# Designs tried in a protein design run: peptides against a protein of PDB entry 8HF1. Part 50

Target 1, 320 residues: chain A of PDB entry 8HF1
Amino acid sequence: NVMLYATKPTEVMVSFPHQEQVLTVTRLISAEIEKFYVSLDLMNIGVQPIRRSKSLQCLRDPSKKSFVKQLFNDFLYQMKEYGIYAASIAIISLIVEFDIKRRQAETLSVKLMHRTALTLCEKIRHLLVQKLQDMTYDDDDDNVNTEEVIMNFSTPKVQRFLMSLKVSFADKDPKDICCLVFVERRYTCKCIYGLLLNYIQSTPELRNVLTPQFMVGRNNISPDFESVLERKWQKSAIQQFRDGNANLMICSSVLEEGIDVQACNHVFILDPVKTFNMYVQSKGRARTTEAKFVLFTADKEREKTIQQIYQYRKAHNDIA

## One batch from the design tools (peptide; made by RFdiffusion4, then SolubleMPNN)

Design b1_p12_7_s2 (from b1_p12_7 with P4K D7E)
Fold by OpenDDE base, seed 2:
Structure b1_p12_7_s2 (fold): chain B 320 residues (1-320), chain A 12 residues (1-12)
Amino acid sequence: as target 1 above (320 residues)
Amino acid sequence: EEIKELELPPLP
């Protein structure tokens, strides 16, 4: 019961400027996705027989169109919240998912739908990579993964997060680090993981210091939708973090679902704290004497965020 | 660029 331990980590708020990335490429990508949605709505894929899995209380969308739209909406969210560089990583996850769904398609119409989605993802990937290359003098794909490119094509929130990691962990002993990074969405875990791998590799002060892992939350809808591979990967990632082979874990709010992770000395909340439970549970992981709990806020939302945190602290003290 | 860190004071 995380609530029973009065952990008093040092709470830190990092402010970032509210800059909307008004890039022509992001507008073009959004317009291509909207055009695809119109085409998707016109596709007749037939009514698929609802395989009643006994565990699936949720009716699968018989069209699977809602799932396709959800993946692109999650991509658009990641592009907006984390930037173009993060979007270039996020699109790979969509490519993999749509290729799997294309191969698993029981009908020609469903296979064609996933193929069309995949073709759009490849176009989006090309547009993103081309935009990342516009700042590099060399056309080599390896040159898009520099610290400079990552920073320039990340949102101010992600820039401040990466700077906070560098300041907090530069040249430290990896054994002294136990870091959690909380994000709101499942797909953000993979995206921020890929971004961090490239950032750590491009940052000499962090290469031998930080070893990231990610934890994708359980699909609340059904354990049957979790691939056996995803479950095996989650177990392996958690075990590596427990064994100290990984010292930074990116996780969604699903640490609520009974994943026992060790006491951490750093907890970063990359996304806004939307609930009291999220605040208490994430803060309750920062258990060492010198533990830090770091929040990120836009400058415009700073006062509102401070007031919300004070309300959560008051409510926590009234229960403790 | 310097990180603008604000330590959140304890509740009064």
Scores: peptide ipSAE 0.358, ipTM 0.861, DockQ to the pose 0.139
Fold by OpenDDE base, seed 3:
Structure b1_p12_7_s2 (fold): chain B 320 residues (1-320), chain A 12 residues (1-12)
Amino acid sequence: as target 1 above (320 residues)
Amino acid sequence: EEIKELELPPLP
């Protein structure tokens, strides 16, 4: 019961400018995805057999088309919320997923649908990488993973997050660090993990200080082979974090699912706190002496965010 | 640019 311990971490709010990244490339990518949705709606993929796995009441496997649209909608969200650099990592996850689904396709029509989605992802990847290369003099792919490129092609929220990590952890002993980073969406965990790997590798003050890992919520819906691999990865990631082989963990709603992680000295909330439970569960992980709980807010939403946090604090004190 | 950090005061 996380509610019983009156942990009083220092609560810090970091403000960032609200900047709509109105880049021509993001508009082009959005228009290509919308055009693809029109074509996808016209595709006849036939009636798909419902795989009756007996045990868990199958929430209707979303139609194969609905799953394709969900992945692209999650990609569009990540591009908007985290920026072009994060989107260049996120698109690779879509490429891998659509290639798996293409190979597993039981019908020619479904195989062609996933092939068309994959072709669009490769086009999007090319447009993103080309835009990242506009700041590099050399056409070498390795030059896009610099601190400068990562910072320039990240949203103001992500820029302030990376700066806060650098200020908080530069030249510290890695053994004294136990950091959690909370994000709203499952796919954001892997995207921010990839971004942090590249940022830490490009930042000398952090290379031997931060070892990131990520953990995604248990997808209780399908015991698919992917879910077994993900469960193995989650168990390994948690164990590495417990053993001190990783000192920064990116999490979604996983801690609401009762995953026992150690007491942390830093908790970062990268996305808006939407619920009282999210506030209490995430703050309740900042349990060490001098623990910090860091929130990010747009300047325009600062007052509203402060009022919401005070309401959550009051509600928490009334239950404690 | 400096990070604008605000420590959130305790509830009154």
Scores: peptide ipSAE 0.312, ipTM 0.849, DockQ to the pose 0.138
Fold by OpenDDE base, seed 1:
Structure b1_p12_7_s2 (fold): chain B 320 residues (1-320), chain A 12 residues (1-12)
Amino acid sequence: as target 1 above (320 residues)
Amino acid sequence: EEIKELELPPLP
């Protein structure tokens, strides 16, 4: 009985230098958001009538101020973790979200709050785009989407991730690629997706090789509040990935939610592995022959990351 | 820049 030991994926750790992005623009943006929070705290939005929206969120934040702060805090996190280029994409998601909320506002005070947030997002977008244009001679928005601009305005983690994709997939047959990219936060999926689209389009060796998609895990908000559009998008993205029309899928926590994805030859963990379940489930998707499981770590956290992975491996072997 | 990839050794 040759126990066909399922070929364990090759586990690879890519290290990156910890560089704090000390950019004047990031400090200016952070200061503008802080000023906005002071203004937001002074806004009298009134008690929204508890009535119609069965959303547990309305019970938690009757003023909707905490949700506005959450979106900006999430943006600040993306700017810090992924860089200015990623932030320029992330801010568009905030603009869309605040415009929707402004239109859906039941009161003039809430409408004004979302309008003020939207105005701040447009200012932030302008500051980010202007900074990206500092490397371009031409004022055309399309010229900021070059491989060079993306690389120079990305964090070392994102730079190493993009380089790892290029080395792994340059000039390969698209059919031989089944890649998962795991990120911690849902909003990061859209941000990294937009970044990858631009990077792939600007990189000749990848342009006809990688077709990215993204999937956001189920909102912990009842399935009733998942927009029909988000559910349709998620189903379409999964189907495209199953059919081989997409060969790279960006995921947040999706495996914990029981979304079954095919066996992949590459699994990238872009953010730190925080749980044993995330480790086992994500690694468990790298099942093909010569499958790779790639982790990213800051050089300063390398030893701690290795020790954590060894603890997870030990715990997995003790259960097996 | 060369990607510093480290293959994680098996548990001892």
Scores: peptide ipSAE 0.351, ipTM 0.862, DockQ to the pose 0.139
Fold by OpenDDE base, seed 5:
Structure b1_p12_7_s2 (fold): chain B 320 residues (1-320), chain A 12 residues (1-12)
Amino acid sequence: as target 1 above (320 residues)
Amino acid sequence: EEIKELELPPLP
């Protein structure tokens, strides 16, 4: 029970400017997704026979349309919250998922739906990559993964996060680092992981210092959607982090309360702390003597965030 | 750009 540990990490708040990145490309992508939603609503997928599997938990949307919309909404969220560079990685996950769903489609109509979604994802990927290349004089795909491109096409939140990593871990011994990064959404784990891989590879001071992994919480709602490969990857990632072969772990807030992760010296909360449980569970991982617990907040939300953290601290002290 | 870090003071 993580609540029983009176951990007193140094709590740090990093502020970032609330800049709405008004990029023409983001507006274009959003408009293409909205047009796709209109077309998707008009698609007759037929009444899929509700196979009454007894577990009510997977309301298999008989249309499977809601799931398609959810993935694009999660992508739009990632593009807004993390930026164009993160979106270029996030879209690849959608491409993979829609290709799997297209291959698994039991009907021609469902196959066509996933094919149309996939075609849109490829168009979005092209628009994103083209925009990243506008800063690179060279048409070489490898040139979009520079520190400069990553920083320029990331939101102020992600910029401050990457800067905080660089300042905190530049030229340090990898063995002295045990870092957790908490994000709200499952899909963000893989997106931020891909971003960090490219950033670390492009940043000499972090190269061979940080070895990232990601862990997605078990989706209790649909164990059938977790590929055997994803489950193997999760187990391997956790084991690598336990064995010290990875020193940075990206986690969703859906860490089942029971994942015993080693005592960490750094905990970053990249997304807003929405619940007391998330605050206590994440802070409770910062257990070393010099542990840091780092929060990111927009300047406009700074006071509200401070007040919320003080309320959580008070509530935690009243239980401890 | 300099990172504006604020150490959150202890509860009074």
Scores: peptide ipSAE 0.341, ipTM 0.848, DockQ to the pose 0.139

Design b1_p12_7_s3 (from b1_p12_7 with L6E D7E)
Fold by OpenDDE base, seed 2:
Structure b1_p12_7_s3 (fold): chain B 320 residues (1-320), chain A 12 residues (1-12)
Amino acid sequence: as target 1 above (320 residues)
Amino acid sequence: EEIPEEELPPLP
């Protein structure tokens, strides 16, 4: 019961400038997705045969189109919130999902729908990778995974997060690190994980210090649709973090769902704290002596963030 | 570059 222990971590706020990435590439990608939505709405995918799977989810036609739109909307969110470098990783997850759905398609029309989505993802990937390469002065180094490229193509929030990791963990003993990174969305866990792998590999001070893992929240889709593979992967990732084979865990609402992790010395909240429960549960993981609880806020939202945290602290003290 | 870290003061 996290509520019962008065954990007093040092609460730190890191401010970042509110800069909208006004990139031509982001506008082009958004326009291509919008054109695709118009085309998707015109696609006749026909009435899906109701497979009598024991799960009551009659996947009606709207649900398949809605799922495709949800994935692209989550991608657009990640591109906006984390930058085009993070988007270049996020698009790979969409490619994998649409290829799986294309192969699992029971009808030609559904197969064609997922193929069209996949073709758009490959176009988006090309536009992103090309933009990442345009800043590599060395025509010969196809390596878009440098510290400089990652930093330059990340949002100010992600830049401050990466800098905070570097300052906090440079040249430390990996055994002394137990770090949680909270994000709002399940897809952000994978995206930030991929970004951190590349950043850590490109940053000598972190390469042998941080070993990241991620946890993806349960799909709001019934537990029956969570692949046996995803459940196995989550269990393995949690076990690696418990065993100290991973010392940084990226998670969403999964910890709210009763996944028990050890006491951590660092907790980073990468996305805004939207609920009292998220505040208490995430802060309640920073339990070691001298534990830090780090919040990220845009400069324009600083005062609002402070007021919200004070309200949550007051509400927590009224219950404790 | 220095990260603008601010310790959140205790509740007044």
Scores: peptide ipSAE 0.418, ipTM 0.890, DockQ to the pose 0.140
Fold by OpenDDE base, seed 1:
Structure b1_p12_7_s3 (fold): chain B 320 residues (1-320), chain A 12 residues (1-12)
Amino acid sequence: as target 1 above (320 residues)
Amino acid sequence: EEIPEEELPPLP
């Protein structure tokens, strides 16, 4: 049936070079985090009373040390996967989170732990910003948000993604654009959103074309831990995207949670497709006549990625 | 710079 083929998006693969070069600043930051973990393990923060909120049953670590380590590990992942420019934005999210946790701390020892983590985040932020300023003559923080700085301090994956956006959407009518960007991790949504805001603002061809939003999936720990602010933000972001006031949505796992978004003309998968469900659901959003489904792969993983997509296509055809 | 876009071929 020829009509069933006409509704399938064009599947595109964009290859990027594997960059093995670890910057000295990234090594220094990693070493500072490892030193912090040693100090954190030595901290006596006491046993926090398990508040028997049904939702906290999954936080098996009464110390909250594991959560601190998780945030820094997520930061290290973002720095590795997206580059030091993205890391300079990602660290701000950690600063905000640790300041909230410091203020909410029920004990002086826990307050001190979050204060120490916050001090490390400020040091990391300074190291990152200083490195971004190496390309700027002026010490103004605004000068680090240029297209050139963003591109030079992003990983090849992010560079290819930004180039793909520019080529796809330069000087187009904003109304003709409905773009989804899928990322694996919740915290990556905010990081890539901040990066895109700065990139779009610095790129004349995109400045009045793309209006990004982000949406994060439900907190896996409990819907009760979704701040009223996060829920309001998600509702507002979805509504803006439905109304066409935003035309690019960055999301993580949102489709698995049954969030209904409109049919899109572009779907970008910035991170590796790890599951069949992610493949089918994300591809299933690219439903317009000229819809594109874009995957990013390292050159060294190209063949493996192609084989994985063929396996997913086969599995989808066997079920359909 | 030309983006190395490759259309994924149909299943064999």
Scores: peptide ipSAE 0.418, ipTM 0.891, DockQ to the pose 0.139
Fold by OpenDDE base, seed 5:
Structure b1_p12_7_s3 (fold): chain B 320 residues (1-320), chain A 12 residues (1-12)
Amino acid sequence: as target 1 above (320 residues)
Amino acid sequence: EEIPEEELPPLP
């Protein structure tokens, strides 16, 4: 029970300017996705055979359209919340998922639906990569993975997060680092992981210091959708973090109650703390004497965030 | 650039 440890990490708030990144490319991508939704709604995929597998929990949307929209909505969220660079990583995950779904399609109509989604994802990828290349004189895809490009095409939240990592961990011994990064959404784990890999590789002070991994919480809704590879990868990632072969773990708030991760000295909350349980569970991982618990907030939401943290602290002290 | 880090004060 993580609640029993009265850990008193240093709680730090990092503010970031609320800049609406009014990029023409972001508007174009959003408009292309909306046009695709109209087309998707018009697609007749037929009556999908309801294979009654007895577990009622996945109401497999018999249309599979809701799942397609969910993935694009999650992408749009990541593009908005983390920026164009993060979106360029996120879109690859959609491409992989839709290609798997296309290959697994039991009907020609469903196969076509996923093919159309893939075509849109490739178009979005090209638009994103082209925009990243606008800062590079060279058409080489490797040139888009520089610290400068990553920083310039990241949201102020992600910029402050990356700066906080650099300041906190530059030239440190990897053994002295046990870092957790909490994100709200499962898909964000992989997106921020890909971003961090490129950022660490482009940042000499971090290249041999930080070894990131990510953990996606178990999807209790559909264990059938977790590939054997994903399950093996999750187990390996957790084990690497336990063995100290990885010192930074990106995780969604759905750390199942009971994944005992080591006492961490740094906990970053990249997304807003929406629940008391998330606050207690994440803070309860910062267990070392000099542990830091870092929150990111928009300047406009700073006061509201402070008040919410005070309410959570009070509620935690009343239970402890 | 300095990161605007603010230590959250203790509960009053």
Scores: peptide ipSAE 0.422, ipTM 0.891, DockQ to the pose 0.140
Fold by OpenDDE base, seed 3:
Structure b1_p12_7_s3 (fold): chain B 320 residues (1-320), chain A 12 residues (1-12)
Amino acid sequence: as target 1 above (320 residues)
Amino acid sequence: EEIPEEELPPLP
């Protein structure tokens, strides 16, 4: 009877100061989105025809307005949780989405609604980029992607995460690295991926060490053309990570969807662990002999986080 | 700046 002692990962907690980034630009952007919601509620987009094609659940009104509000609410969450630099990347995804929806619009009123949303995103992008440039003497857009600008315009959580990556992986062999980064929300995967690409390119010690990739979970609800492209992207991303062409993967609830990835030596939990299943599944990917499982917590939530992890550990030991 | 890393102790 070889007792397979399941090598338990080393569990590490990284604390960060709770600082609300009360920037004037963040307040201005929030106020512009609120004004836009008032104008959006006054827009008459008419009753949209129900196309009965089984694959394209054309979002009925009010669901088209609801979708626009959801994207801006998701953006506001990213700006608050990850900072202005992450928000400058997130807004590009909204621009792309609203331009697609504008081109696909079946009515002039819906086309105008998406055009108005797009114009607001372009204004928000300008305000964010201008604020990132306040630290650079030169007006060149390329100067906003420095390690210094990324760090200064990121939340304390993201700053500690980037520092933890640099300390953990500086000058290591890329073949010895298998890293997962878990985030709560699907849209955060792409935002943090874009941030990491720019950070790795600006950090000499990481340029030839870390090759990031991202996975978003499968939206089971609509096989939209976007979801087919996303599914192709996910399959390619998983394959690159299995083949060792990528060694860092950002994912959300992907493990709950039965996506199997190899055993990893590092697992980072960037957002709070809200469920027992998320804890067990994410920790269960840290399976190598020297595997680390890293949690991030605000200083004010430290004790509550420790108590929650002990409850999850106890519950896991009672099932095993 | 040193990252304040804390190893979580085993369950008692």
Scores: peptide ipSAE 0.417, ipTM 0.891, DockQ to the pose 0.139

Design b1_p12_7_s4 (from b1_p12_7 with D7E)
Fold by OpenDDE base, seed 4:
Structure b1_p12_7_s4 (fold): chain B 320 residues (1-320), chain A 12 residues (1-12)
Amino acid sequence: as target 1 above (320 residues)
Amino acid sequence: EEIPELELPPLP
């Protein structure tokens, strides 16, 4: 029971300026998605068989228009919260998902819908990659994965997060590191993982120091839609982290599902702590004597964030 | 106890 461990990790704050990256490309991408939503609403997909059991009616049917809109809304959130570089990785996950659904489509109308979504994702990918290339002086080096490109096309939150990793872990022994990074959304785990792989590869002080993995909550609602590949990958990632072959794990709300991960010495909360349960569960993983619990906040929300953490500390001490 | 700020270099 994570709640019973009165672990007193050192709580640390990292502030970042709340600057919206007002780029023309982000406005163009948002406008293309809105145009696509209008087109999507006009598409006749036919009568989907309603007759899956009432318990499965709450299942987000992956063939529905609502699920297509959700994936693009999650992409727009990632582009806003993490920046263009993270969005260039996030769009690949949408491409893979829509290509799978296009191949699995039972009807021509559903196949066409996923094909149209896929075509939009390829257009968005091109716009993002072209914008990342605007910083490469030489047209010949297609390598948009430099530390400079990652930093310049990331939000201030992600910039401060990457700097916090560099300051915390530069030239350390990999065996002395057990780090969790908490994010709000399942899809954010994949894009931050891809961003970290490229950043660590481009940052000499973190090369061979940090080995990242990610985990996403099991889709307990529809295990049938969880690909055999995703389940195998998740088991492998957890095992690598347990064995010490990975020392940084990116998580969404997975720890609430009873996945026991080892005691960590660092816990980073990249996204806002929205619930007392999230605070207690994430903080309860920072179980070493020297454990750090690092919180990220926008400067404008700093006071509100601090007051919320004091309320959670008080509530935790009243229960312990 | 006050929550300390992590000392980081300036943003570029």
Scores: peptide ipSAE 0.383, ipTM 0.901, DockQ to the pose 0.898
Fold by OpenDDE base, seed 2:
Structure b1_p12_7_s4 (fold): chain B 320 residues (1-320), chain A 12 residues (1-12)
Amino acid sequence: as target 1 above (320 residues)
Amino acid sequence: EEIPELELPPLP
């Protein structure tokens, strides 16, 4: 149904410089994760005890190590795409997840595997926090959550995103704001949410203006593995956004999953638009008068991004 | 129609 509405939001581009320089701390963290993968491959977690489903047994042991590697690979992606500050938030999510998995472990070997992953996460957290503190001249202010620290330890993409929010929403009435922020990955929603909370708290012009929420898409893993808690959180976040208690929603492919959100006046596409469906669905949420559809692109990819958007516009007009 | 660029202050 989104295709049937001739929504004509103003499409806007935000360019950002490509960050060429890899920090020493990010290389150290990547090397520690690679060393951990070698150790993880050598870990004998044993055959999981047979509870009820015979068919899933052979797939369970690879799935547990694979899940641990997936979380660290997603963390490495967050660190690369959003920066060290976002990574400091992302690592906390891994700590929480591995602690849950450690407590839920049916065997000592699985418990030890998750404990080893936790130990690595704490080491990574320390390396990240130490690097954030290197910019705080005042030894006494453990507050790494300043606007300056957030900006300096974010990628150019995130810096331009935060500046775009400041320029777009400074001193506006919160009721006049209905903003969606689209990201590619599930875990990015949590990282960008945590980053935005701290940024909004540190930025006077956005205090009491923006109230963020996040919505995580369904796990590609069976809906049976979605915690009752995650489903409750999603429902609560959507309701807060509908009620106007939140005016900025960070989401992934959630719209493809049939989650209905209201008409928005701002839609930010933080990550590259990879599909025509994503383009149409996200753009189709910018339905108010003078709605803005803001696209982020690296300078090097600007022409390619523009060409892709023109192709999507053409394809959309051929269907409308 | 060309996609306008959002004018932002310089990056630090």
Scores: peptide ipSAE 0.374, ipTM 0.897, DockQ to the pose 0.892
Fold by OpenDDE base, seed 1:
Structure b1_p12_7_s4 (fold): chain B 320 residues (1-320), chain A 12 residues (1-12)
Amino acid sequence: as target 1 above (320 residues)
Amino acid sequence: EEIPELELPPLP
């Protein structure tokens, strides 16, 4: 039973120009990943031992090659959708994952595969950081985390998102803010969280106002140490958000997984609303009388997005 | 009801 709360939050649109930032660096990175996929397909890693772990993924990808490709495809998506700055954070998640998989590798061939993936991630990280430094006179890594660098190396969608946070929350009392930010993909939660930490730290009007957290969906995968750590972190993050120690929560479609989040006064939908369930569940978190439900759309998709929201409003009213 | 646009400063 989706409890269709008859919440009437104010729906607001934020439009952004559809600009494909075709940077030379993004083309180079894409070409390096494509070359890596060709090499990965040629790698003989043998048959993996079927671990009796309840992880349906080890059964679905006995070679672990599809998982490697999935992570790089998710990275390419994040680089395209959020920009180079978000990509510089997203690549760290791949580095961590491939280093762990390299250490956990039961065979030399699998260890080599993850090492090759890791080497590519380090090359990509260097290319991204070097490009961020093109705007800085100082070679120090700390200088790439300024408001200016974050804004200039983010997509128009992310720029408008950051501006919407600044306009909505500048110099407000932290206790009066309960904000959800919905994104489509699990790994987007981490990169947008890292981006927001740096942006908030670089923005005086937000530094003592917004305290972000993120929620990642439970991978139905093995109770490996990471999944225990992620589960502990997720429980802690949710508790901090409930206790008011965090006032902005980045989440994917985690609401479908039965995670109980509190009623909020702001809900931002950073990525397109693809399903009626996503619309109802996310909108159903904006429960205060003055709650805002903020939708992001490309200018070219604005009319289509509005029509889709009207259809969802109608369908919601017909069920409520 | 029409969905209002959030007024934001120009993009850099």
Scores: peptide ipSAE 0.371, ipTM 0.899, DockQ to the pose 0.869
Fold by OpenDDE base, seed 3:
Structure b1_p12_7_s4 (fold): chain B 320 residues (1-320), chain A 12 residues (1-12)
Amino acid sequence: as target 1 above (320 residues)
Amino acid sequence: EEIPELELPPLP
């Protein structure tokens, strides 16, 4: 029923220059991950036990090797799309996951595989932090979380997003703010959340104005694979946003999954709008009288993005 | 720097 309400938010498009961050460090990290994949393919980890879920569907647990490759591929995507500062936060999530998997390993060969992945993540973290420190005269880890370092080591898309937040919310009453930030991928929610925490803390005009939270949608594949901790976190995050204890929510396709959040006055779409459903559902959350719906596009994709939005608007009006 | 914002006009 989100389709029936003619919400008329102001639709804004923010353009950003298409710059590939050609950093030597990103090439080095990519080459180290590729070398690791060659070594990983040569590892004998034995036959994996098929876990029977309580549901009669024999979900084959994804290959432990395929899961390792997925996490590194997701990391490489975050580094490319959001920059090396976002990558320095994303790598911590990989370290935590591989340490958990290492401790839970049923065999020495699987334990060694996760240990090797963890050692690579620690090397990648060091290379990223060292590059963030190249702008600071002092070797103190605290100096890498400045507004300047965050901006300089973020992609042009993320830079324009952070600038748009600062311009939109500087010195406003936190009670008057109800903001959603949509991202395409689930793992990006936590990465952008960590980036925003550091950015808000380093930006005086936002420090007492924005309180971010993040929400990851339920994996449609099986509620049994969602940790009890993740479900508790999601429920707590939604409740904090409903109670006004958080005023900015980062989410993926969560709204497609029927999570009801209040009417918002700002909706930011950080990643390209790839589907009609994503456009209608995200725009349908901008429901206040002066609501803004903000899209980000590369300059080279501007015309194509405008045409796609007009096609979605037409299709929405033909159904209403 | 001013953020280059374009308001998308309503459908004609």
Scores: peptide ipSAE 0.310, ipTM 0.850, DockQ to the pose 0.138

